# Ledger of designs, part 23: peptides against a protein of PDB entry 6J54

Target 1, 223 residues: chain A of PDB entry 6J54
Amino acid sequence: NENLFASFIAPTMMGLPIVTLIIMFPSLLFPTPKRLINNRTISIQQWLIQLTSKQMMAIHNQKGQTWSLMLMSLIMFIGSTNILGLLPHSFTPTTQLSMNLGMAIPLWSATVFTGFRYKTKTSLAHFLPQGTPALLIPMLVIIETISLFIQPVALAVRLTANITAGHLLIHLIGGATLALLNINTMTAFITFTILILLTILEFAVALIQAYVFTLLVSLYLHD
Target 2, 42 residues: chain B of PDB entry 6J54
Amino acid sequence: QFQFTGIKKYFNSYTLTGRMNCVLATYGGIALLVLYFKLRSK

## One batch from the design tools (peptide; aimed at target 1 L28 F30 T32)

Design b1_p29_2_s4 (made by RFdiffusion4, then SolubleMPNN; from b1_p29_2, 21 letters changed)
Fold by OpenDDE base, seed 1:
Structure b1_p29_2_s4 (fold): chain B 223 residues (1-223), chain C 42 residues (1-42), chain A 29 residues (1-29)
Amino acid sequence: as target 1 above (223 residues)
Amino acid sequence: as target 2 above (42 residues)
Amino acid sequence: DLLERVRLELEAIRALFETLLELLGKLLE
């Protein structure tokens, strides 16, 4: 049991939190371009960032597009951390619920407050779906209010659960594969194949969860 | 598109203003209820 | 031990929340 969750323990070296370095490390993978024509890697990165930026911010007006920098940085951060977390024996900060809540709650609150500040009428109207019967209005407003407060929790838990579950599954299947190598080579091969497929899936999940997390924040801003 | 008169003009689930007013009325009602029970318990 | 871990997590969440709020505040200015 301890071995299963050992990879999720925040690493510390000499009493100093290495988590800070791990969190900051992905930033080094995205250097700032200094040339008109950059390296292929940088060019591809910038191209991807621009594409994702255009896609996400297409639904927003000029005021909403102010969040482009934040949203792009968020997706790049979460995506990079998730991908790096798939490396063997790597610590994924996004598996920590505290981190995800720390990101989700402020961003959610900022979007909600921004909505109330600049689009008060629309924001208040979102607590009541259109066409609601009069008798159900009070109850539905309460439910929608509760739903609003569940959003940051759902946002954080979704990311945390998906990444954590993926890592756990990789470790479990990996351990099973190693255990079966000396018992049954055929079953070990099957489990190994599953492990490979799962790893590929987790790469996709890592990117998708980063995108979904950022997208939901963006949608909350739009709403 | 919707022509409402009377109280339905201000409190409806179809117009933006109506929805807003309904929400505000709901919160106001809840606040009053909470206040009532708070004062009642004292 | 569980309570302590929860407390530590909550403290971490609070710290991150404060930091992010500051960053968001600066960004929204």
Scores: peptide ipSAE 0.127, ipTM 0.667, DockQ to the pose 0.145
OpenDDE base, seeds 2, 3, 4, 5: peptide ipSAE 0.013, 0.091, 0.071, 0.123; ipTM 0.569, 0.674, 0.698, 0.660; seed 4 fails the geometry check

## One batch from the design tools (peptide; aimed at target 1 T20 S98)

Design b1_p30_1 (made by RFdiffusion4)
Pose (drawn by RFdiffusion4):
Structure b1_p30_1 (pose): chain A 223 residues (1-223), chain B 41 residues (1-41), chain P 30 residues (1-30)
Amino acid sequence: as target 1 above (223 residues)
Amino acid sequence: FQFTGIKKYFNSYTLTGRMNCVLATYGGIALLVLYFKLRSK
Amino acid sequence: SFSFFVFLSILQIIAMFFALAVLLQQIMQL
């Protein structure tokens, strides 16, 4: 009975303040120059695009490359609005489940209607995988179509659920420091756990590769 | 002028990308179950 | 109060499309 942890019971609030100002704000963190040589703070933003525009370009290699100039604007928005919210009292719009159901459905159904306006037969004849055996036709086409309509729910719910799971361990491991007016040696170990956990919460950039890229496989497979 | 800078891009891909009606239908029906539960409290 | 929450949720989706169109115009100028 040496080190007794404590806890504080308090409601964890994902309130909803004025949002249309908070959405527009990580646009004006990124300027655009009308010059040849630029000013060494856009110039490391302009180099960071020319890397990851050479990885969502290399797989597709078609006349479906026209679509890929918009998939690098989808990586900078939820690459910024997941990184801004690590600050002390900031508010992330990708916490709420509302706009992610508007980011998945207007993009996912923009992919199944891409081959249906050009191929019209073999886009969902991709349901036919191989040289057909006889014992498993109805066991297949009820499986590969129930794992198609999962995809918009499987794209948006994987983003909201773990972004807001990073914010609760920020509060609850952080709120146990404030309520630790018991023995003071264990206060520094909970603080040291925080400043490790804030380094893991820069995997909020690593969860945007897993949004743009399974949108490219969900685009490269259909088209 | 927030148009003609990206007007060539719109009618290219908004043929399939501007299908927010399925989002509007899945959103408008999602409005209906929450007003109904508060009506029945 | 729930009607005001629904209105803010719809406005949040519209403002997300408008912010994506502005970021697309800025990347096309690079």
Fold by OpenDDE base, seed 1:
Structure b1_p30_1 (fold): chain B 223 residues (1-223), chain C 42 residues (1-42), chain A 30 residues (1-30)
Amino acid sequence: as target 1 above (223 residues)
Amino acid sequence: as target 2 above (42 residues)
Amino acid sequence: SFSFFVFLSILQIIAMFFALAVLLQQIMQL
């Protein structure tokens, strides 16, 4: 089953990690505008970024909107990497839990600390839902505290699991399709159709997971 | 608007301050328990 | 091999943040 996970192995060339280049590559897809009126591609990109920025930051006040650039960079990064990862024989860094934890933990901690710093009372109050019976207060506070610490893990695992599962499924169905080509062409065609539908779904998942990841970070920031 | 008196004024699950105090009290209690067991183990 | 993978993981994290920084810079210019 080594071939099943071969696509998830961090690629190296000549003993040097090429993963760095893969991670950096999406940055090249978002060129900086130099003109007032750019080409259509850049204009669409900017428009999309602006729309998503406005949508995501609409829930935040002025202080929260300071995170707009970072959150937008995050969503663009994750989205681009996820989409690029759907290319044949490509490696998606976001399938690596370490990377996702590397994103989730700092961002989560930053949001938590920001909330604690500027909204101390509200942040502390979030550990106790409103209207809790007195006898359940200590237990619920503990549970809510544990829930808080699970957030970064859940954030990272969710992204990793969704992207990884998609890739695995594409790989498995693709392999099955190839195997069935010589066995039953009709079944192979059905399997291939499923593969196509699955790939389309994974494109959507790639974007959705990027959005959800960023949105959850944003929600944690909003408290 | 909730009108609380006495201990409920400071420790309630409805007001922001009350909730905060409850959380702090919980953490304080846990800290004291940990401290107690730590001192007891010595 | 485990140490190597840990090293690569750390490198990936570093590269990720660098990439995010670059993307942030690019977005700032939009």
Scores: peptide ipSAE 0.053, ipTM 0.659, DockQ to the pose 0.399
OpenDDE base, seeds 2, 3, 4, 5: peptide ipSAE 0.021, 0.023, 0.046, 0.047; ipTM 0.599, 0.652, 0.655, 0.650

Design b1_p30_1_s1 (made by RFdiffusion4, then SolubleMPNN; from b1_p30_1, 23 letters changed)
Fold by OpenDDE base, seed 5:
Structure b1_p30_1_s1 (fold): chain B 223 residues (1-223), chain C 42 residues (1-42), chain A 30 residues (1-30)
Amino acid sequence: as target 1 above (223 residues)
Amino acid sequence: as target 2 above (42 residues)
Amino acid sequence: ELLELLKKLLEAIKAVFETLNKILQKLLEL
């Protein structure tokens, strides 16, 4: 059973953690443009970044658009690391809850503090929805405050759980296909087909989770 | 559009200021309760 | 307390996947 989670152990070489190198590696895949007309690959990358930036920043005012660089770097980082993690026998840093908490907590705290700093009245009023009966006000305020503190945890756990669950499922079905090859070739073919479909789905999930993570951070900033 | 008189003017779930005051009052009440229990336990 | 809750949640998730693995192994034996 421990073999199932062996892929989630932080890799080390010569007693030194190589996780830092793995985290920095995705940045090499996205070079800065140097020419007016770049290569096709770079042009596609810049086009995608531009489209996503327009969609995410459409809800923000000019002051909120200052976060565009950080949010775009975050989505590219998480997305690239998730895709690279789908390679066989690769380590995905985003499967580590500590990493996701390390990203979620500072971003969440920054959004909350910026809200209290610039929009104090609106931020405080957010703890109480409009039109609530007077008798339910104290209870609802308490619930909303608890909800606020659960946000960074939910943000980190959502990303970690979805990526981890996907990896585990691929390993389980992959192991099943290998075991069934010697027992029944027909059932092995069916399970192999499911494995292919699942891997395609996980590529989509990897990108979607990166987008959802950044979108939620952006949404907290908007409120 | 909302004409409230008396206490409802300051503590209202419809106005932004009223909602803020309700939240502050709730936090103040909780803080006082926590202080009361801390002082009682000593 | 939050850290303990997270640890419990992680253990629960591991238990679910271990259960699924056991079910899968049983299906392979049939």
Scores: peptide ipSAE 0.017, ipTM 0.605, DockQ to the pose 0.018
OpenDDE base, seeds 1, 2, 3, 4: peptide ipSAE 0.017, 0.006, 0.006, 0.005; ipTM 0.603, 0.535, 0.547, 0.534

Design b1_p30_1_s2 (made by RFdiffusion4, then SolubleMPNN; from b1_p30_1, 22 letters changed)
Fold by OpenDDE base, seed 1:
Structure b1_p30_1_s2 (fold): chain B 223 residues (1-223), chain C 42 residues (1-42), chain A 30 residues (1-30)
Amino acid sequence: as target 1 above (223 residues)
Amino acid sequence: as target 2 above (42 residues)
Amino acid sequence: DLLEKLLQQLEAIKAVFETLNVLLLKLLEL
């Protein structure tokens, strides 16, 4: 199955990791506005950013809104990388668990630390749900602490698994369509249609996963 | 809303402070257990 | 409250996926 996972291998050029360039590439797609009335594309981008920012940060108070820039940058980064990853023969960095862990762990730790710093009482109280019977308190606190530490892992794995699964399906069905072109054109057409629908689905999934990732980080911050 | 007296005032699962104290008590208990086993192993 | 908010957001996401699935089924004429 080496051919199936060939698209997930980190690309290197002359032994140099070009993954860094791929990761940095989405930043070029979002130029900074320099005019009051920008180009149509930039205006749409800014409008989308503002819209999503308002939606994401509406649940936070002023202290939580300090994270707006970081959260918006995160969603734009993950979203853009996921969308670009759907291009043919493109490498999606977010399919790499290491990258997602690299994002999830610091962000999770930052949110947890911020919670303990500014909302110590509330954060500590979160380890014990309200109304817990006295006999179950120690066990439940332990479970909640374990749950806390599983959060970054779940966050990273969710993003990685969803994007990776989508890519695998696209590659598998795409390969099947190519194989069926010479066998049965009708079945190949059906599989091709499924491939198109799947790609559209993956576009949606790419955006949703970016949103979910950012939302969960934001939610952990909000506590 | 809840009127607790005695130990339940400080260790309850309903109030914010009570929940916090319960969490701290559990961590403290775990720490003491770990310390006990560490000292016992010596 | 975190769990409740999370559940609420997950329900919203679930709704989006359900609508998307319905759309996909319509596209497939199933």
Scores: peptide ipSAE 0.047, ipTM 0.653, DockQ to the pose 0.019
OpenDDE base, seeds 2, 3, 4, 5: peptide ipSAE 0.022, 0.020, 0.025, 0.024; ipTM 0.629, 0.624, 0.639, 0.619

Design b1_p30_1_s3 (made by RFdiffusion4, then SolubleMPNN; from b1_p30_1, 20 letters changed)
Fold by OpenDDE base, seed 1:
Structure b1_p30_1_s3 (fold): chain B 223 residues (1-223), chain C 42 residues (1-42), chain A 30 residues (1-30)
Amino acid sequence: as target 1 above (223 residues)
Amino acid sequence: as target 2 above (42 residues)
Amino acid sequence: SLLERVKKELELIRATFETLNILLQKLLEL
């Protein structure tokens, strides 16, 4: 049981947490360009960032586009950490609920309060859908209020659950594959094939969850 | 375009202002109820 | 005020990532 969750324990070195270094490490993978025409790697990175930026910020006006850099940094961070977390015996900070809550709650709060500050009427009106029967207005307002407060929790839990479940499944199937190598090689091969397919899926999930997380934050900002 | 008269002009679920007022009225009503029960318990 | 505080914290995070990127670039230039 402990071996299953050992990979999710925050790593320390000499009693000092190195989680901070792990969190900061993905930033080193995305250097800032200084030339008009950079290396292919940097160019591809910048191109991807620009594409994702255009897609995510296309729904926002000029005021919302101010958040472009923040949202892009967020998606790059979460995406890179999730991908790096798929490395063997690597620690994924995004598997920690505290990490995801630490990102979700401030961003959610910022988006909500930004809406209340600059779009007060529209933001307040969001608590009541258009065309609601008069008798259901009080109940629906309460439900929408509760729904609003569930958003950061759902955002954090979604990311955490998806990444954590994927990692657990990889470890379990991987362990089963290794155990079956000495029992039934053919079954082990099948299990290994499933493991490979699962790892590929988790790569996709890692990127998708990063995108969804950032997109939902952006969507809350737009609303 | 919706034409509302009377109370529906200010409290409706169709207009932006109407929805806002409904939300504020709901929160205000809840706040008043909470205050009433708090004052009653004292 | 709370919104501004949140924005400051988020800006700090962005600044941190930017600083790290700058440092990495400096190392690559050496």
Scores: peptide ipSAE 0.161, ipTM 0.621, DockQ to the pose 0.062
OpenDDE base, seeds 2, 3, 4, 5: peptide ipSAE 0.056, 0.088, 0.070, 0.136; ipTM 0.574, 0.642, 0.659, 0.654

Design b1_p30_1_s4 (made by RFdiffusion4, then SolubleMPNN; from b1_p30_1, 23 letters changed)
Fold by OpenDDE base, seed 5:
Structure b1_p30_1_s4 (fold): chain B 223 residues (1-223), chain C 42 residues (1-42), chain A 30 residues (1-30)
Amino acid sequence: as target 1 above (223 residues)
Amino acid sequence: as target 2 above (42 residues)
Amino acid sequence: TLLELAQQQLELIEAVFKTLEELLLKLLEL
């Protein structure tokens, strides 16, 4: 079991954490546009960012649209790190629960505090659904309060669990294919095919989880 | 559209203000209970 | 509804881990 989780250990070189460099590396893949007509890769990137920005910020008012830069940077960061993590023997920082909590808690707290600052009445009213019978009001308010505090945990755990589970599955099937190469070539070929299909699926999952994470943060802001 | 009289005017689950007041009342009650138990333990 | 969604996600995570555990056990027995 220790060998399976060895890939999730934070890499260090000479006592220095390489994780800092790994976190900063994805930023190099997205250069800022300098020309009116950019390269094809940069143009596609900017087009995708624009589309995702329009979709995510469509539900927000003008004041909420100030978060567009933060949300777009977040989705680009998580998405790029998740995709890079699918490379062989690569370390994905997003598999670390501590990192995801470090992102989720500040963002969640910011959304909650901004809600209380600018929309105090609506935010407080959110703890009680409309039309609730009078006798159930105290219990429901307590449940909704607990639900609020579970949000940052659910946000972090969802991302971590999905990415980690994907990596584990790839390692398991990969190990099975290697073990079956000398036992039965036909079964090894089948398992290898499954591995390829799984890796393709994990690319999609990596992008979807990045999108869902940012979408939920945006949803909490919208209240 | 909703005409409430008496205490229902301030504490209801249909109006925004009523919902807010219900939440505040609930938190106030819980805070008082916690305070009571804390003072009792001393 | 939010609590239900959270519970559903937790159940999904548990199901995934259970499936992975079963696969691991099967591979270790081979």
Scores: peptide ipSAE 0.130, ipTM 0.684, DockQ to the pose 0.017
OpenDDE base, seeds 1, 2, 3, 4: peptide ipSAE 0.175, 0.116, 0.016, 0.013; ipTM 0.725, 0.696, 0.576, 0.576; seed 1 fails the geometry check

Design b1_p30_2 (made by RFdiffusion4)
Pose (drawn by RFdiffusion4):
Structure b1_p30_2 (pose): chain A 223 residues (1-223), chain B 41 residues (1-41), chain P 30 residues (1-30)
Amino acid sequence: as target 1 above (223 residues)
Amino acid sequence: FQFTGIKKYFNSYTLTGRMNCVLATYGGIALLVLYFKLRSK
Amino acid sequence: SSFFFSVFLHVLQIIAFFFSLSFLLYQILS
């Protein structure tokens, strides 16, 4: 009975303040120069695009490359609006589940209507996988179509659920430091757990590769 | 001028990318179950 | 009135997302 942890009961609030100013703000962190040689703070932003525009370009290699100049604007928005919210009292718009159901459905249904306006048969004849055996036709086409309509829900709910799960362990491990007016040796170990957990919460950039890339496999497989 | 810089890009891919009506239908129906539960409290 | 104000903010949040995505696409093309 040496080290008794404590806890504080308080409501964890994901309120909704004025949002159309908070959305526009990580646009003006990135400027654009009209010059040849640039000023060494855009120049490491301009080099960071020319890396990851060479990985969502190399798989497709078609006339579906026209679509890939938009997919690098989808990686900078939720690459920034997940990184800005690690600050002390900031507010992330990708915490709320509302706009991610508007990021998945206008993009996911922009992919099944891409081959339906050009191929019109063999886009969902991709439901036919192989040289058809006889005992498992109805066990297949009720499975591979129930794992198609999962995909918009499987794309948006995997982003909101773990972004806001990173904010609660920031508060609850951080709020147990403030309520630790008991023995002071264990206060530093909870603080040291925080400053490790804030390094893991820079996997908010690593969860944006898992949004643009399963949108490219959900685009390269249909087209 | 927030148009003609990206007007060549719009009619290229908004043929399939501007289908927010399915989002508007799935969003408008999602408005209807929450005003109904508060009506029945 | 608190329900309608919260629906209005969520509809405006989606519109502001499409407008900010079309503004970042203008900076990539410039």
Fold by OpenDDE base, seed 1:
Structure b1_p30_2 (fold): chain B 223 residues (1-223), chain C 42 residues (1-42), chain A 30 residues (1-30)
Amino acid sequence: as target 1 above (223 residues)
Amino acid sequence: as target 2 above (42 residues)
Amino acid sequence: SSFFFSVFLHVLQIIAFFFSLSFLLYQILS
């Protein structure tokens, strides 16, 4: 049914992609602080950024902490876009696999290449877990190599699938609720309750997926 | 902590260097196999 | 035509993402 996926079609206006504006819009929600003591909203934002930055970059060395700005901007972007995507009749860019791959592949490649450049010995050693029996070494190296190349795909698909599935469920249950209003109001109320609970869950999923995506990129950088 | 002698010194799954060498040896072996089949099919 | 246009839009989305990321970085740095 085309109507089910209509919310995932990139919106355009006069043939021009308004998606670009949608992608750029979250940047406006995080203005640069100019005062030493900013507004409460800005202070909370900065506090959250600092907390997440400290938590995420705690596993990294001083060289790895250079990626803090990139990773924090990434999580803020994905998180904000995912949350904004939960607005009624909104378009979520992160539902597009192309964008998620566009984020995952470069970041993954950058982390992998950075590892190979500065920690070549450790990076190469990661293809073989410690303590592997001698007979399983070639097979395990191959499996680990394949696992490495699956990482960017897993990152993109995980984010895309979680957000897309959530949106689909919201639309389906929402549509069912509307349909049941004319059939059984009690059942419609139950369905509506489920819809509310699901929406709350999707808010959590939106943030968690942003965090997991960024965290995994960070972990790949660490490894 | 690990004391290895002979070939196990260079190719082991316990030391970092040994693991690296095992990985390189595996890739080298695969490359040689690919090269062999490529030359054979040619 | 529709396929190529969709691909173009996806590429544009990727570009827009990096632009947004750059803007976010600028906002963090400034």
Scores: peptide ipSAE 0.081, ipTM 0.685, DockQ to the pose 0.397
OpenDDE base, seeds 2, 3, 4, 5: peptide ipSAE 0.042, 0.046, 0.018, 0.017; ipTM 0.668, 0.679, 0.619, 0.614

Design b1_p30_2_s1 (made by RFdiffusion4, then SolubleMPNN; from b1_p30_2, 20 letters changed)
Fold by OpenDDE base, seed 5:
Structure b1_p30_2_s1 (fold): chain B 223 residues (1-223), chain C 42 residues (1-42), chain A 30 residues (1-30)
Amino acid sequence: as target 1 above (223 residues)
Amino acid sequence: as target 2 above (42 residues)
Amino acid sequence: EELLELVLLLLEGIEATFQTLLLLLGKLLS
């Protein structure tokens, strides 16, 4: 079991954790544009950011548009870290629940507090869906309250679970492929093909989870 | 539009104010229950 | 809210699929 989860252990060099460096590394891949006409890579990045920004912020009013920078930075960070984590023998920080909770809780609290600050009546009313029978009101309010507090946990766990599961599958199938190379080359080739397909799937999952994470934060803000 | 009279005007699940009041009333009730049990245990 | 529910439902399905695959693979490779 330890060998299976060895890739999820925080890497250290000379007794010092290098997780901080790994976390900051994706930021280097997205330099700030300083020219009217930037490089092709930067232009594509900015184009993608613009598209995602328009899609995510379309549900928000002008006041909600203020969160555009935060949400875009979040999706870029999570997406880049997830993709980089799919590299061979790479460590994905987003597989760590602590990191995801560290992101989810502040963002969730910010959205909730923002709602209570500017839309107090609506926020309080959100604990009771419209049209609820009178007899179910107290119980439903409690359930909705609990649901609110589960949101940050679910947000973090969802990201962690999906990315971790993908990594585990890649490692398991990869290990199986290597083991089968000395036993049956044909079977190893089939397993290797599955590994490639799975890797492609995980790339998609990595991006989707990044988007969903940010989207959910945005939706909580829309409350 | 809903026309509510009496206590239903303030406590309903259809209007924004009504829902808010219901939520507050629920929290208040829970708080009172917790307080009651806390005082009873003493 | 409806969109949120849909997204959450999709995510739950994906998560369940991953969990099932992991369990099956673990049993096969053990």
Scores: peptide ipSAE 0.121, ipTM 0.724, DockQ to the pose 0.017
OpenDDE base, seeds 1, 2, 3, 4: peptide ipSAE 0.109, 0.042, 0.048, 0.067; ipTM 0.716, 0.696, 0.698, 0.720

Design b1_p30_2_s2 (made by RFdiffusion4, then SolubleMPNN; from b1_p30_2, 23 letters changed)
Fold by OpenDDE base, seed 1:
Structure b1_p30_2_s2 (fold): chain B 223 residues (1-223), chain C 42 residues (1-42), chain A 30 residues (1-30)
Amino acid sequence: as target 1 above (223 residues)
Amino acid sequence: as target 2 above (42 residues)
Amino acid sequence: DLLERLLKLLLEGIRSLFETLNLLLLKLLE
C-alpha cells in the first residue's frame, strides 16, 4: 500500500518542499528565443507552439485570442509536467488534485466571468438550451447551473484521474514484471511488452490530457 | 427567425433574449421562493 | 455544438491512439 502510492507523495528535501522546483523545472525546457533562426530544438518547440496556438485559437474571435498566451502556457506546462512525470521514479505534480483544482478553478472562473462580462446575453442563455419545452425550463436551468459548477471539478478530476491511473498502472505492471522475472521469464517478457505499450500510451495520454484540459478551458471561454 | 407574441415574445426558449429572460425569471423565482421560505420560517 | 465537437475530438484521439497501439503490436509480432 505504501509502496503503491509512494510516488504520489509530495517530495521534500531537508524539510523543504521541492515540489515548487519540480513545478518550475519544465520552464527551463522551453528557453526564450534569442535569434531570428534558433537551434533546431527551439525551432521545433516554437513551431509546435505556433501550431497549437493556431489550432486552439482558431475558434476564438479577436477578444478571445487575448487568452492565447495563457492557454499556450497552460498546455505547455501541463504537457511538459505530464511527460516528465512518466520518467522512472519521478513525481508528477499534476497527479495532485490540489494542483489541478488550483489551475482549474481560477481558469474556469476567469472564463465564466469573462463570458458574463462581455457576452452576458449569450452566457445567460447557455443555461437554457434552445427549444426547451416551457414546462421543463425551470428544472433545466437549474440542471445547467449545476452543470456549470461541476465543470471545474470535472476538469481537475479528469486530469488527475487520467494521469494518476496511468502512473499506477505503470508501477503495478512494472512491479509485476520484475516479480515475474524470477518466476517465469516468458510471462515476464509479455508483461514487459505490455508495460512498454502502456508507457507509450501514457505518453499520448499525457499530451492529450494537457490538450483536453486547455481545450476545455478555451471552450468555456468561447461559449 | 421566430415570431412570438404575448408572453412568448419575452419568455421563449428559441430566441437568445427569450432564453436569457427565462433564465433570469427562473433565478428570480427561485430567489423569491427562498426569500418566502426564509421569511416564513421567521 | 461545442460539446459535439469536443466529443468528436475525443473520439478521434482515442481512435488514433488505438491505431498507434495496433501498429506497435504488429511491429512487435514481427
Scores: peptide ipSAE 0.046, ipTM 0.642, DockQ to the pose 0.017
OpenDDE base, seeds 2, 3, 4, 5: peptide ipSAE 0.018, 0.017, 0.015, 0.016; ipTM 0.613, 0.619, 0.611, 0.609

